Peptides against a protein of PDB entry 6EJA. Designs and how they scored, part 3

Target 1, 276 residues: chain A of PDB entry 6EJA
Amino acid sequence: VEYMPANPVRIAFVLVVHGRASRQLQRMFKAIYHKDHFYYIHVDKRSNYLHRQVLQVSRQYSNVRVTPWRMATIWGGASLLSTYLQSMRDLLEMTDWPWDFFINLSAADYPIRTNDQLVAFLSRYRDMNFLKSHGRDNARFIRKQGLDRLFLECDAHMWRLGDRRIPEGIAVDGGSDWFLLNRRFVEYVTFSTDDLVTKMKQFYSYTLLPAESFFHTVLENSPHCDTMVDNNLRITNWNRKLGCKCQYKHIVDWCGCSPNDFKPQDFHRFQQTARP

## One batch from the design tools (peptide; aimed at target 1 F141 C255)

Design b1_p8_7_s3 (made by RFdiffusion4, then SolubleMPNN; its pose is not in this set)
Fold by OpenDDE base, seed 3:
Structure b1_p8_7_s3 (fold): chain B 276 residues (1-276), chain A 8 residues (1-8)
Amino acid sequence: as target 1 above (276 residues)
Amino acid sequence: TDFHGDGE
């Protein structure tokens, strides 16, 4: 018998989607939709057809909204972080949506738990934040992520401008760009005017793949550092043979790996993989 | 390891 919390957490699911994710989005939406949760969807500025489709869905469900603003995001672009940050602000300003957790999703990464399990778990640990760290040497991580490099997003390209130093006194961390953040921490990230948040927002505005490191770094250096759990409760469909071919060099002055979208045949992994 | 970045 699963524990049924007296005050179950409500989740704001943030989906950042583009045209290629139409079918996956439909599958994901069907899989994760629940009347007690909230869904905030950003559609890439270039994906007009998908935007129209998503708008139709949002009109059918009161707990589904589409961002009125749209960004043209590129792989590895700093604008992806901007998308999340603006979405967070929007969600905090939606007083009619009392969400407790912020969860980003794409077709490349799914929660490994059922809704009931996820809600029960998060309700028990509602004061925690869940981010998965890289689990390797930090210096190596910095090098591989290009965190010691200055990037500029311009003209649908991430330009490498030169080298930079990690800010003094900051312990950089990162890993997965899939996170489960409680409302309290999202409020901190959104509204804090302390040196940490201000500095990191500036720093990561010139960072490649910023979502993989920003929230980790901010959290671990913040007064909320004791709330971190090194687990994002996700299954990522990694296939390095397919995803690590420097396929984005035309967009970014860097090489990288990308996870693959989940296919129906991949869903069996949800039952086979467990994370503590 | 579940990050996307890799240096040249």
Scores: peptide ipSAE 0.024, ipTM 0.687, DockQ to the pose 0.886
OpenDDE base, seeds 1, 2, 4, 5: peptide ipSAE 0.022, 0.023, 0.022, 0.022; ipTM 0.679, 0.681, 0.686, 0.672; seeds 1, 2, 5 fail the geometry check

Design b1_p8_7_s4 (made by RFdiffusion4, then SolubleMPNN; its pose is not in this set)
Fold by OpenDDE base, seed 3:
Structure b1_p8_7_s4 (fold): chain B 276 residues (1-276), chain A 8 residues (1-8)
Amino acid sequence: as target 1 above (276 residues)
Amino acid sequence: TSFHGAGE
């Protein structure tokens, strides 16, 4: 017997997409679409064809919108965090969309639950935030992520400018750039003027892959720290053989591994996998 | 993401 929530949560799905993700986006949209949820799609400024396609979809569904602003994002770019933050602000200003959770998705990482299971789970734990930590030595994490380095996104490149220190009194954490955040925490991140949020927004504006660490760090150092759940309820299509070739050195002064896009045959993985 | 190479 599945738990049926009396007041089921409604989810704002935020999709950040570019031209190469056209088919993946279609598959993902088909898989995750539900009339009770909301879908806010950012299309890369350079992906005009995809933008037109997504606009057509948004006109067919009242619960699908496209960002009126568009950024030119690069892998590892600080602008990705800006995209999420602006999307969060937009979604909070949409009074006609009463969403309870913010969830970002890509073709490389899917929720491991069916819609009904996900809604039931989140409805039960609606006061929690779900972020997956790296689960290793923190000092090593900082070094590997380049968090002690200053980066500048400029001319479609992440320039490493030099070294920097982690702000005093801040416990840095991170891991997955896929998160499930409740509305209350999103409101805090968006509108708080406290030193933590202000400093972290500044700090992460010069950070490589900031979405993998920003929300973790802010949450764990915030008054909302007790809402942290070390689980993002995702299945990531990792293939290190394919994803760890320093393939982004042309745009980032760093080497990294990236997950691979899901294929139709991969969908069975998240449907059959359980994570506590 | 796991970084390697130029960061170390």
Scores: peptide ipSAE 0.026, ipTM 0.702, DockQ to the pose 0.388
OpenDDE base, seeds 1, 2, 4, 5: peptide ipSAE 0.026, 0.109, 0.024, 0.025; ipTM 0.697, 0.837, 0.687, 0.690; seeds 2, 5 fail the geometry check

Design b1_p8_8 (made by RFdiffusion4)
Pose (drawn by RFdiffusion4):
Structure b1_p8_8 (pose): chain A 276 residues (1-276), chain P 8 residues (1-8)
Amino acid sequence: as target 1 above (276 residues)
Amino acid sequence: PEENDTTE
C-alpha cells in the first residue's frame, strides 16, 4: 500500500448512522474525508437531532449528500438491506459521482489506515469484492442466523412467523455485513433481472439480519463469483462472553450479539500485519 | 433461539 497509483479509485462511502454521537461522527468523517471521494449519509428516521447535524455537513461540501428517504433501521431488521439496495440505486443514478467502490460505515466505525493506503490498496484490486464469510459449518450458520425462519418487519419489530425452506440449487453463505463492493458488482445487484437476483431480493425481504448473507449468497452464485476476496478489510471487536446477552430480545424475535467497544489496551491490534 | 453466529 506504499505506491502511488496513476488511476486512483474514487470511493462512495455510505454512512448508516443513528443516535446522539454527532461530534464523534464528525471526527470520523474528518479522518476519512477526501475531496475526490463521495459521502452518502443515511440517518435513522428516529434520530432527528443527528440528522439536523448531518445536514450542516452536507450543506458545506459538494461531495456530501444525505438520503432524502430515511428508514427506522432497527437491529437485525430487514430494512437495513432495503437501505443499502436503495442507496446503491441512488448512487448509480448520480452520474456526476464516478465512484469505483461502495464502502458502508456506521457512526461507531473508525479507519485504522490512512486514506492514501486505502486508495492504493483498492486501486490495485479494483475488480475484487471484499466480503468476510463465517468460514465454519454452514448448517450451524443457517440455524444460528435464523435463515431457515420467516421474519416480517413491521411496527419497528422483527416478527418471527414460521419456518421456510432454503432454496435448492444455490449455495447459501454469509458472515459480516461490513464489506467493500466494486461498482460492477453493485450494478449487477441493482439492475439484473436474472433468476438469482430477483429471487434473492424476495427471499431476503423476509429475512433477519439480511445484510449478513444476501451479498455473500448473490456474489457466490453469480457470474462475479471469481471476484470474491474472503476478507472485509475490517477488525470487528467480537467478545462473545460480553456481547451475546440476547439484548435485542424486545426488538427482534431472536437472540443476537454485537461487537464490544475498543479500549486503550486494544491499540496494538490495529498494527497487525497478518491480513489487510 | 440461539444467539446469532459471529464472524472472526

Design b1_p8_8_s1 (made by RFdiffusion4, then SolubleMPNN; from b1_p8_8, 5 letters changed; failed a check: a repeat of another design)
Amino acid sequence: SEYSAVTE

Design b1_p8_8_s2 (made by RFdiffusion4, then SolubleMPNN; from b1_p8_8, 5 letters changed)
Fold by OpenDDE base, seed 5:
Structure b1_p8_8_s2 (fold): chain B 276 residues (1-276), chain A 8 residues (1-8)
Amino acid sequence: as target 1 above (276 residues)
Amino acid sequence: DEYSAVTE
């Protein structure tokens, strides 16, 4: 029996895309598109061909828009968080798009539920925020993420400048940079002028892989802390054999892993994923 | 692990 909510949530899907993988993007778009949701797509400033393709799609669907601004982002760069934050502001200013949840997506990450199941679930838990934590030793997480290191994004490189202290009184957390955030929390992050949001925005402006920790940390230290659910409802195409080769060492002064874009042969994994 | 970073 499928629950049918009387007031179903509407989702703002935010896609941050780059390169020339238009076919992969098209597959993902077809898989996630629904007339009741909204799609806001940022195309890397350097990906002009992809931008033209995405613009064409946006002209065909009234619920698909492309960011008028474009950033040149790099793996692990602080600019990715800036992209999300600006997208959140834009989406909040779109009064004609009454979305209830913010969900970021990439070709390496998909919701584990069908649209109907996802909507039903989120409609039941519309006051919750879904962020998946690392689930291990927090000290280890801090060390591995380099959160106690100062980074500067400049000239398409993440420069490690030195050591830094984590702000006192802040409970740092993080994990997956794929999350589901309700509108209320997004409003808080976007417009709050409290000390927490202000300091964290500053702190994470010089942070490696900021999206994997910023929202977790802000949420858990905010008045909205009781709304956190330690699950992002995602299946991410992690293949560490392929994705953990320090392949970005030339771009960032750190070593990390990346998930791989889903291929058609990978979609069978969706059937094997258990519900949270 | 759900996060990307490994080490320096």
Scores: peptide ipSAE 0.335, ipTM 0.910, DockQ to the pose 0.212
OpenDDE base, seeds 1, 2, 3, 4: peptide ipSAE 0.309, 0.309, 0.303, 0.296; ipTM 0.899, 0.901, 0.898, 0.896

Design b1_p8_8_s3 (made by RFdiffusion4, then SolubleMPNN; from b1_p8_8, 5 letters changed)
Fold by OpenDDE base, seed 5:
Structure b1_p8_8_s3 (fold): chain B 276 residues (1-276), chain A 8 residues (1-8)
Amino acid sequence: as target 1 above (276 residues)
Amino acid sequence: SEFSAVTE
């Protein structure tokens, strides 16, 4: 038995994908697809084969679109935040897509609930934003994230240029870069011209792994701060034994971890959806 | 935790 909300939320799923693993993406898409939601897919500028495959999918479903612009992103790159921000703007300008929540997805991350459960839950808490914080010492988080370091993304590399100070009066927070944001907050982030949003966009354009901290920090320092829920409702395939080997040192002047892609047998978690 | 960075 599942609760059916009278006014169910509709979700804009944003996928940022790269590489040539089209079959894996197809499996994930099939697992998460629902006719009532919207899917906006960014394919890395360098992944032309994958782009062609994704375009084919988008032509088959009216609620699937591909970004007409494409960025070349790297692990930890500031351009990932730019990708999210631009996709948010695009989605807000799509008047024919009345979405209520923004949810980013990858092959390494899935919602912990079925579609019906997720929709029911979000419909009940449609005014909330779901961001998972690190839950540890904040000073340590800042140091480990390199937030007090200045980075420049250039020539497919994140260059560490030097030290910097955290902006005065800002309470920095962060954690998971997998989140669920309501439309109202996305509108705020996209269109606000207040000092907070302006300064944070500038600050995080030179930040390593900006998506793990930008939205947390903006939300908690904004007039919408009381809408934060410290839970992203996700199961991320973290295996730090495998994913924490400083494998990106050749790309980023920092040492980091990455989650692993889920295997096909894990897709059952979100397959209980209505399909065409 | 679910953040990626660990150290310089």
Scores: peptide ipSAE 0.226, ipTM 0.877, DockQ to the pose 0.201
OpenDDE base, seeds 1, 2, 3, 4: peptide ipSAE 0.176, 0.176, 0.078, 0.162; ipTM 0.853, 0.857, 0.808, 0.850; seed 1 fails the geometry check

## One batch from the design tools (peptide; aimed at target 1 C255 G256)

Design b1_p9_1 (made by RFdiffusion4)
Pose (drawn by RFdiffusion4):
Structure b1_p9_1 (pose): chain A 276 residues (1-276), chain P 9 residues (1-9)
Amino acid sequence: as target 1 above (276 residues)
Amino acid sequence: QEYSGNGPP
């Protein structure tokens, strides 16, 4: 990531944010901002204070826009995938924004390498997609994720309605819902009317945590399957002993886990050279 | 760990 690219990638950051931490969001935005990238910010419908603060930012910079539509993106909700898919369509239709990669971030994310290094790395691998699979037993993954269950999002709640079959003829996969996707793959997901994309959009409209498997499943079974890199370029601070308390039991008809917050003792983890 | 689900209650 040391070299200087002659044709650097321009990145569309989609920020899906909620809550009250506007100053922290502004600090992270400062760290990732470059005049040649683009920023498209979705603020949860329920976070009006944060939205007003985000509007000030978008009014200041030409390469920053806010989604005019806003969803209540509850934990594990089917609406998160709807949010990503609509943002991808919006971004592809913005012809004045010639972006090469799609990167999703939350208000709790932070960069651990400089923008120069990120651009250099992605410029070398511009035809790749970066998704992290669970890599372990797939039947256990399907069960633990509730992918063989039917869910419906209404009234800001995920209702478990019954069982369903995993469709035949495709491999189902999943893992992290944080990823980097290139423009070619985003176009395929958005505009393709082939059997795979159409049916997966229907299947995942009624799925818990859809973003943790929709893009994996579509990519692995699509003509772009040979572009997958099993690495999302993220460090996620999972600590099961603390983060799996079924804490979302009142929002979804299921038990879930969330990553822990990093502390000072974790700083050495951001310096690992094992994987990018 | 690379996912959020932990099964039914």

Design b1_p9_1_s1 (made by RFdiffusion4, then SolubleMPNN; from b1_p9_1, 6 letters changed)
Fold by OpenDDE base, seed 3:
Structure b1_p9_1_s1 (fold): chain B 276 residues (1-276), chain A 9 residues (1-9)
Amino acid sequence: as target 1 above (276 residues)
Amino acid sequence: MSFHGDGEP
């Protein structure tokens, strides 16, 4: 008998979409939509057609909203973190949406569990935060991520300005930029005025690929550090041979990798990698 | 979309 929680968690799904990903978005939306959850969609400022399409969807579902603000996001840009942070604030201010977890999604990363399984799991571990770490040498991670480098997002480019030091006393961590965060931690990140959150927001405003490290670092150095689970319950369609070619050097003064969008034929991997 | 750093160019 599948465990049905007495008080099932409700999830706020945040979707950051851009370009011509209408089909991917539609597929993802169909796959993850449930009446008991909430969907908050940010459309890139430059993607007007997509924005119109998403608005149409949002009008059809009461639990789907579109950000009234729109950012122009670039690969690796600090603005992506800003997008998440602002979305978090918005969601916390939506008193009519009693969500328990924040989950970000893209066409390149899907939950490996069914809705029922996900809800059951999160309902059991509602006090935990799920962030997947890189699981390697931290020094190497810092180097590869360029965390010891200062970047400035300007004119649709991430400019490398120079070197910087990791703040003293901070243990930097990171990995996947796909996370499952409980409301309590989101509240902390959004409203805390402590030195950690303040400094990290500042630090990561000049960071390449900030979403891959910000929440990890904040969580692990916070009073909520004991709530971390090294698992994001995701499967990402990674193909390093295809995705790691420094293809974004024209946008970022750094090399990076991008996952591939999931295709229908990739569904078998969801089943194979699903863990109870 | 998700990314990860791959080092200095």
Scores: peptide ipSAE 0.126, ipTM 0.827, DockQ to the pose 0.609; fails the geometry check
OpenDDE base, seeds 1, 2, 4, 5: peptide ipSAE 0.088, 0.068, 0.113, 0.117; ipTM 0.806, 0.795, 0.816, 0.816; seeds 1, 2, 4, 5 fail the geometry check

Design b1_p9_1_s2 (made by RFdiffusion4, then SolubleMPNN; from b1_p9_1, 7 letters changed)
Fold by OpenDDE base, seed 4:
Structure b1_p9_1_s2 (fold): chain B 276 residues (1-276), chain A 9 residues (1-9)
Amino acid sequence: as target 1 above (276 residues)
Amino acid sequence: TAQHGDGDL
């Protein structure tokens, strides 16, 4: 019998979905749904059919809500960070949802633990933030991510406008765009008016794939830096051969990689590729 | 590992 904490953490799951991902969303939702958690779903502005489906689900479950606002996002777009930041604000304003952790998920990235294990773990480490770093040379990371380049999201494209410098005194970090953040840190990111948060919000509004680096960078340079844990507790269906084809050139002025959505036939990997 | 940049065009 797994240990049940006396004061179990409650999780706000944020799902950002688009296109025809209804099947993947359903699988993900079924995999992560629990009555004690909260689910906040953003559907891309262009995905009206999916939006109708998600609304139907939200009417069936009291702990599922859909964002009343909808953004049109693109792969690697700065607007994805805006989506997360706005969802964080919304969730903080929902006084009837006492969540302790913010977790984003997609069909390409599953939790490595069962719900009970996850809750037990997070309840033990409720003051920590879980972000997986790239584990490589930081300079190489900056170059590969294009963090030293200025991007503008406009007309469903990420335009590369030129070069830029990393802000002075800031140690940039990043890796996975899937994170587990405690409420306190989310509050800090949402409401702080300090120079760090202000400057980073501005910096990352012109950044490619901002969610892969923003929260890492803010956390590690903040007074909350001691709460950093280099682990996102995820299994990612990563296949570089398949996912790294520079297939997004039509959307962004940069090359990128993407993991694959999990398929039923891929579930056997959970036993083989579980991250320690 | 995750979605990420893979360098310049």
Scores: peptide ipSAE 0.192, ipTM 0.847, DockQ to the pose 0.816
OpenDDE base, seeds 1, 2, 3, 5: peptide ipSAE 0.177, 0.173, 0.194, 0.193; ipTM 0.847, 0.844, 0.855, 0.856; seeds 2, 3, 5 fail the geometry check

Design b1_p9_1_s3 (made by RFdiffusion4, then SolubleMPNN; from b1_p9_1, 6 letters changed)
Fold by OpenDDE base, seed 5:
Structure b1_p9_1_s3 (fold): chain B 276 residues (1-276), chain A 9 residues (1-9)
Amino acid sequence: as target 1 above (276 residues)
Amino acid sequence: MDFHGDGEP
């Protein structure tokens, strides 16, 4: 017997998209759309055609909105975190959207559960936050991510300026930039004035790939650390052997990897996968 | 591993 929650959680899905992902976005949207959830879409400043398309969708569905602001984002750019943080603030200010969880999505990372399973699971664990860590040598992670390096996003490039120190007393963590965050933690990140949140926002404004580490680090060092679950309930098509070719040198003064996008036939298979 | 960083060029 499947668990049927009395008060099912409602999800705010956040999509950060650009023009080259139009097909993937359409597929993703069709796969994840549900009338009980909310969808907030940021379209890259440069993707005007896609923006027009997404606006048309938002006019057809009351639970779909597009960010009135648009950023020009780049791979690994600090602006991606800014995009998420601003989206979180916007979503908290939408009093007519009573969402319980913040979930970001891409074509390369799908939820491993059906909607019913996901809602049931999150309703059972509505006080938890789901962030997947790298699960290996933290020193290696810091080195590979360049967390001890200072980066500046300028002119569509991530410039490496030099070395920096990780703040003392902070346990740095990270891994997947796909996460499930409850509203309470999002409120904390958005409105807290404590030293942790303030310093981390500043620190990560000069960080490469900030979304892969910011939320992990803030959560684990916060009063909400007991809500951490090392699982993002995702299946991602990672193959570092194939995806790590230092292909982003023209954008970032650092080497990086990329996962493979899933095909439409893959989604059906993943929706049937039950993973503890 | 599901993080993007791959080290210094």
Scores: peptide ipSAE 0.369, ipTM 0.919, DockQ to the pose 0.892
OpenDDE base, seeds 1, 2, 3, 4: peptide ipSAE 0.157, 0.089, 0.352, 0.097; ipTM 0.852, 0.814, 0.914, 0.815; seeds 2, 3, 4 fail the geometry check

Design b1_p9_1_s4 (made by RFdiffusion4, then SolubleMPNN; from b1_p9_1, 6 letters changed)
Fold by OpenDDE base, seed 5:
Structure b1_p9_1_s4 (fold): chain B 276 residues (1-276), chain A 9 residues (1-9)
Amino acid sequence: as target 1 above (276 residues)
Amino acid sequence: EAFHGDGEP
């Protein structure tokens, strides 16, 4: 018998989208929409057509809103983390949206559970945070991510300025930039003035691919470290042999990878995946 | 592996 929560969690889904992901966004939204959840959508500043489309949707659904601010983001840019952090602040200030979990989504990433399964699971583990680590050599991760390098986002480019040291006493971790964070941790990240959060926000403002490491690192070094679960309940079509072609050199002074896109028919298969 | 970085060019 499936667990039926007495007080089911409500989810704030945050979508960061650009114009080329229109079809995928439509499919994703259709797949994840539920009246009990909330949807906060950031549209890239350059994607005006998509922005107009999303605004139309937001006017039709009371639980769908679009960020009044828009950033021009690039692959691997530090501004992506800024986008998430500002979205978190906005969502915490929306007193009429009593969400319990923050979940980010992209067109290339699908939840592996039905809504009922996801809600049941998160309701049972509402005090936990779900972040997926790389699962291999941490030194390799640091090297591959360039975490020991200083980057500056400027003029739609990530400039590598030189080497830097990882702050002493900080255990760096990371992996997937898709996560499920409970409201309490989001509040901590947003409003804490402790040394950890302050220093990490500064550190990651000059970091390549910051969303793949910031939340992991902050959580694991924080008083909330015992809430870490090494799982993001996602399916992403990662194949580094196919996806790592150093194809982003025109945008960043670093090599990167990308996952493969899923097709619409794949979604049904993903929902049938075994519970972690 | 579920991360995007692939090292120095």
Scores: peptide ipSAE 0.480, ipTM 0.945, DockQ to the pose 0.912
OpenDDE base, seeds 1, 2, 3, 4: peptide ipSAE 0.445, 0.464, 0.462, 0.469; ipTM 0.937, 0.943, 0.942, 0.944

Design b1_p9_2 (made by RFdiffusion4)
Pose (drawn by RFdiffusion4):
Structure b1_p9_2 (pose): chain A 276 residues (1-276), chain P 9 residues (1-9)
Amino acid sequence: as target 1 above (276 residues)
Amino acid sequence: EEFEFGEEP
């Protein structure tokens, strides 16, 4: 990531944010901002204070826009995938924004390498997609994720309605819902009317945590399957002993886990050279 | 990388 690219990638950052931490969001935005990238910010419908603060930012910079539509993106809600898919369509239709990669971030994410290094890395691998799979037993993954269950999002709640079959003929996969996707794959997901994309959009409209498997499943079974890199370029601070308390039991008909917050003792983890 | 997933109650 030390070289200087002659044709650097321009990145579309999609920020899906909620809550009250506007100053922290502004600090992270400062760290990732470059005049040649683009920023498209979705603020949860329920976070009006944060939305007003985000509008000030978008009014200041030409390469920053806010989604005019806003969803109540509850934990594990089917609406998160709807949010990503709509944002991808919006971004592809913005012809004045010639972006090469799609990167999703939350208000709790931070960069651990400089923009120069990120651009250099992605410029070398511009035809790749970066998704992290669970890599373990797939039947256990399907069960733990509730992918063989039917869910419906209404009234800001995920209702478990019954069982359903895993469709035949395709491999189902999943893992992290944080990723980096290139423009070609985003176009395929958005505009393709082939049997895979159409049926997966229907299947995942009624799925818990859809973003943790929809893009994996579509990519692995699509003509772009040979572009997958099993690495999302993220460090996620999982600590099962603390983060799996079924804390979302009142929002979804399921038990879930979330990553812990980093502390000072974790600083050395950001310096690992093992994987990008 | 290790992942943590939820379950049916």

Design b1_p9_2_s1 (made by RFdiffusion4, then SolubleMPNN; from b1_p9_2, 4 letters changed)
Fold by OpenDDE base, seed 5:
Structure b1_p9_2_s1 (fold): chain B 276 residues (1-276), chain A 9 residues (1-9)
Amino acid sequence: as target 1 above (276 residues)
Amino acid sequence: DEFVFGFLP
């Protein structure tokens, strides 16, 4: 039996997209579009064709907007976090868009649940934040993520400048850079002037893959820590044998991993499955 | 666990 909420949540979908896969994005957009939600799309500064296509969509729907600013992001770059933070600020300043949840997506994402299911679920847990932790040894995570290293994004490269210390009294965490955040927490991240938020924004501005750790760390050390759910509601095809080949060494002074894409035939198998 | 989104090529 489907739960039908009396006050359904409204979602701000933040799409960070790049490349030339306009058809793929269009298909995904159609799959997630609903008149009661909001769609804020950032197109990479270098993806002009895609930007033109997205602008056309935004002109057709009143609840679809494109960021007037565009960043040139690189894999692992600190600028990705800046993109999310600026998008959050923009969305909070849009008083005509009363959204309740922030959900980030890429052009490669696709929904495997219906809108009704998603809304019902989030409406039931509207006070929670959904971030997935790494589930490993934290010291190992810090080491492998390079969190104890200082990075600078410059000239489309993440330069490793040296070692740094993890701030004392901060429990660092992280995992997936795909999450679902409630408006209250987004407001806290955006407008709080406390030492935690200030320090972490500074810290993560020189961090590799900051989106995989910033929101986890801020949330878990904040007054909102009890709202964390260790689940980002995403299914990801991780094959480290294929995804951990140090393939981004030309972009970053570090070796990282990336998830693998599902095949269409695989996708259908997971549509109605639960996590084992 | 609930899944909502997946990655496609």
Scores: peptide ipSAE 0.287, ipTM 0.854, DockQ to the pose 0.057
OpenDDE base, seeds 1, 2, 3, 4: peptide ipSAE 0.036, 0.243, 0.204, 0.167; ipTM 0.746, 0.831, 0.815, 0.803; seed 3 fails the geometry check

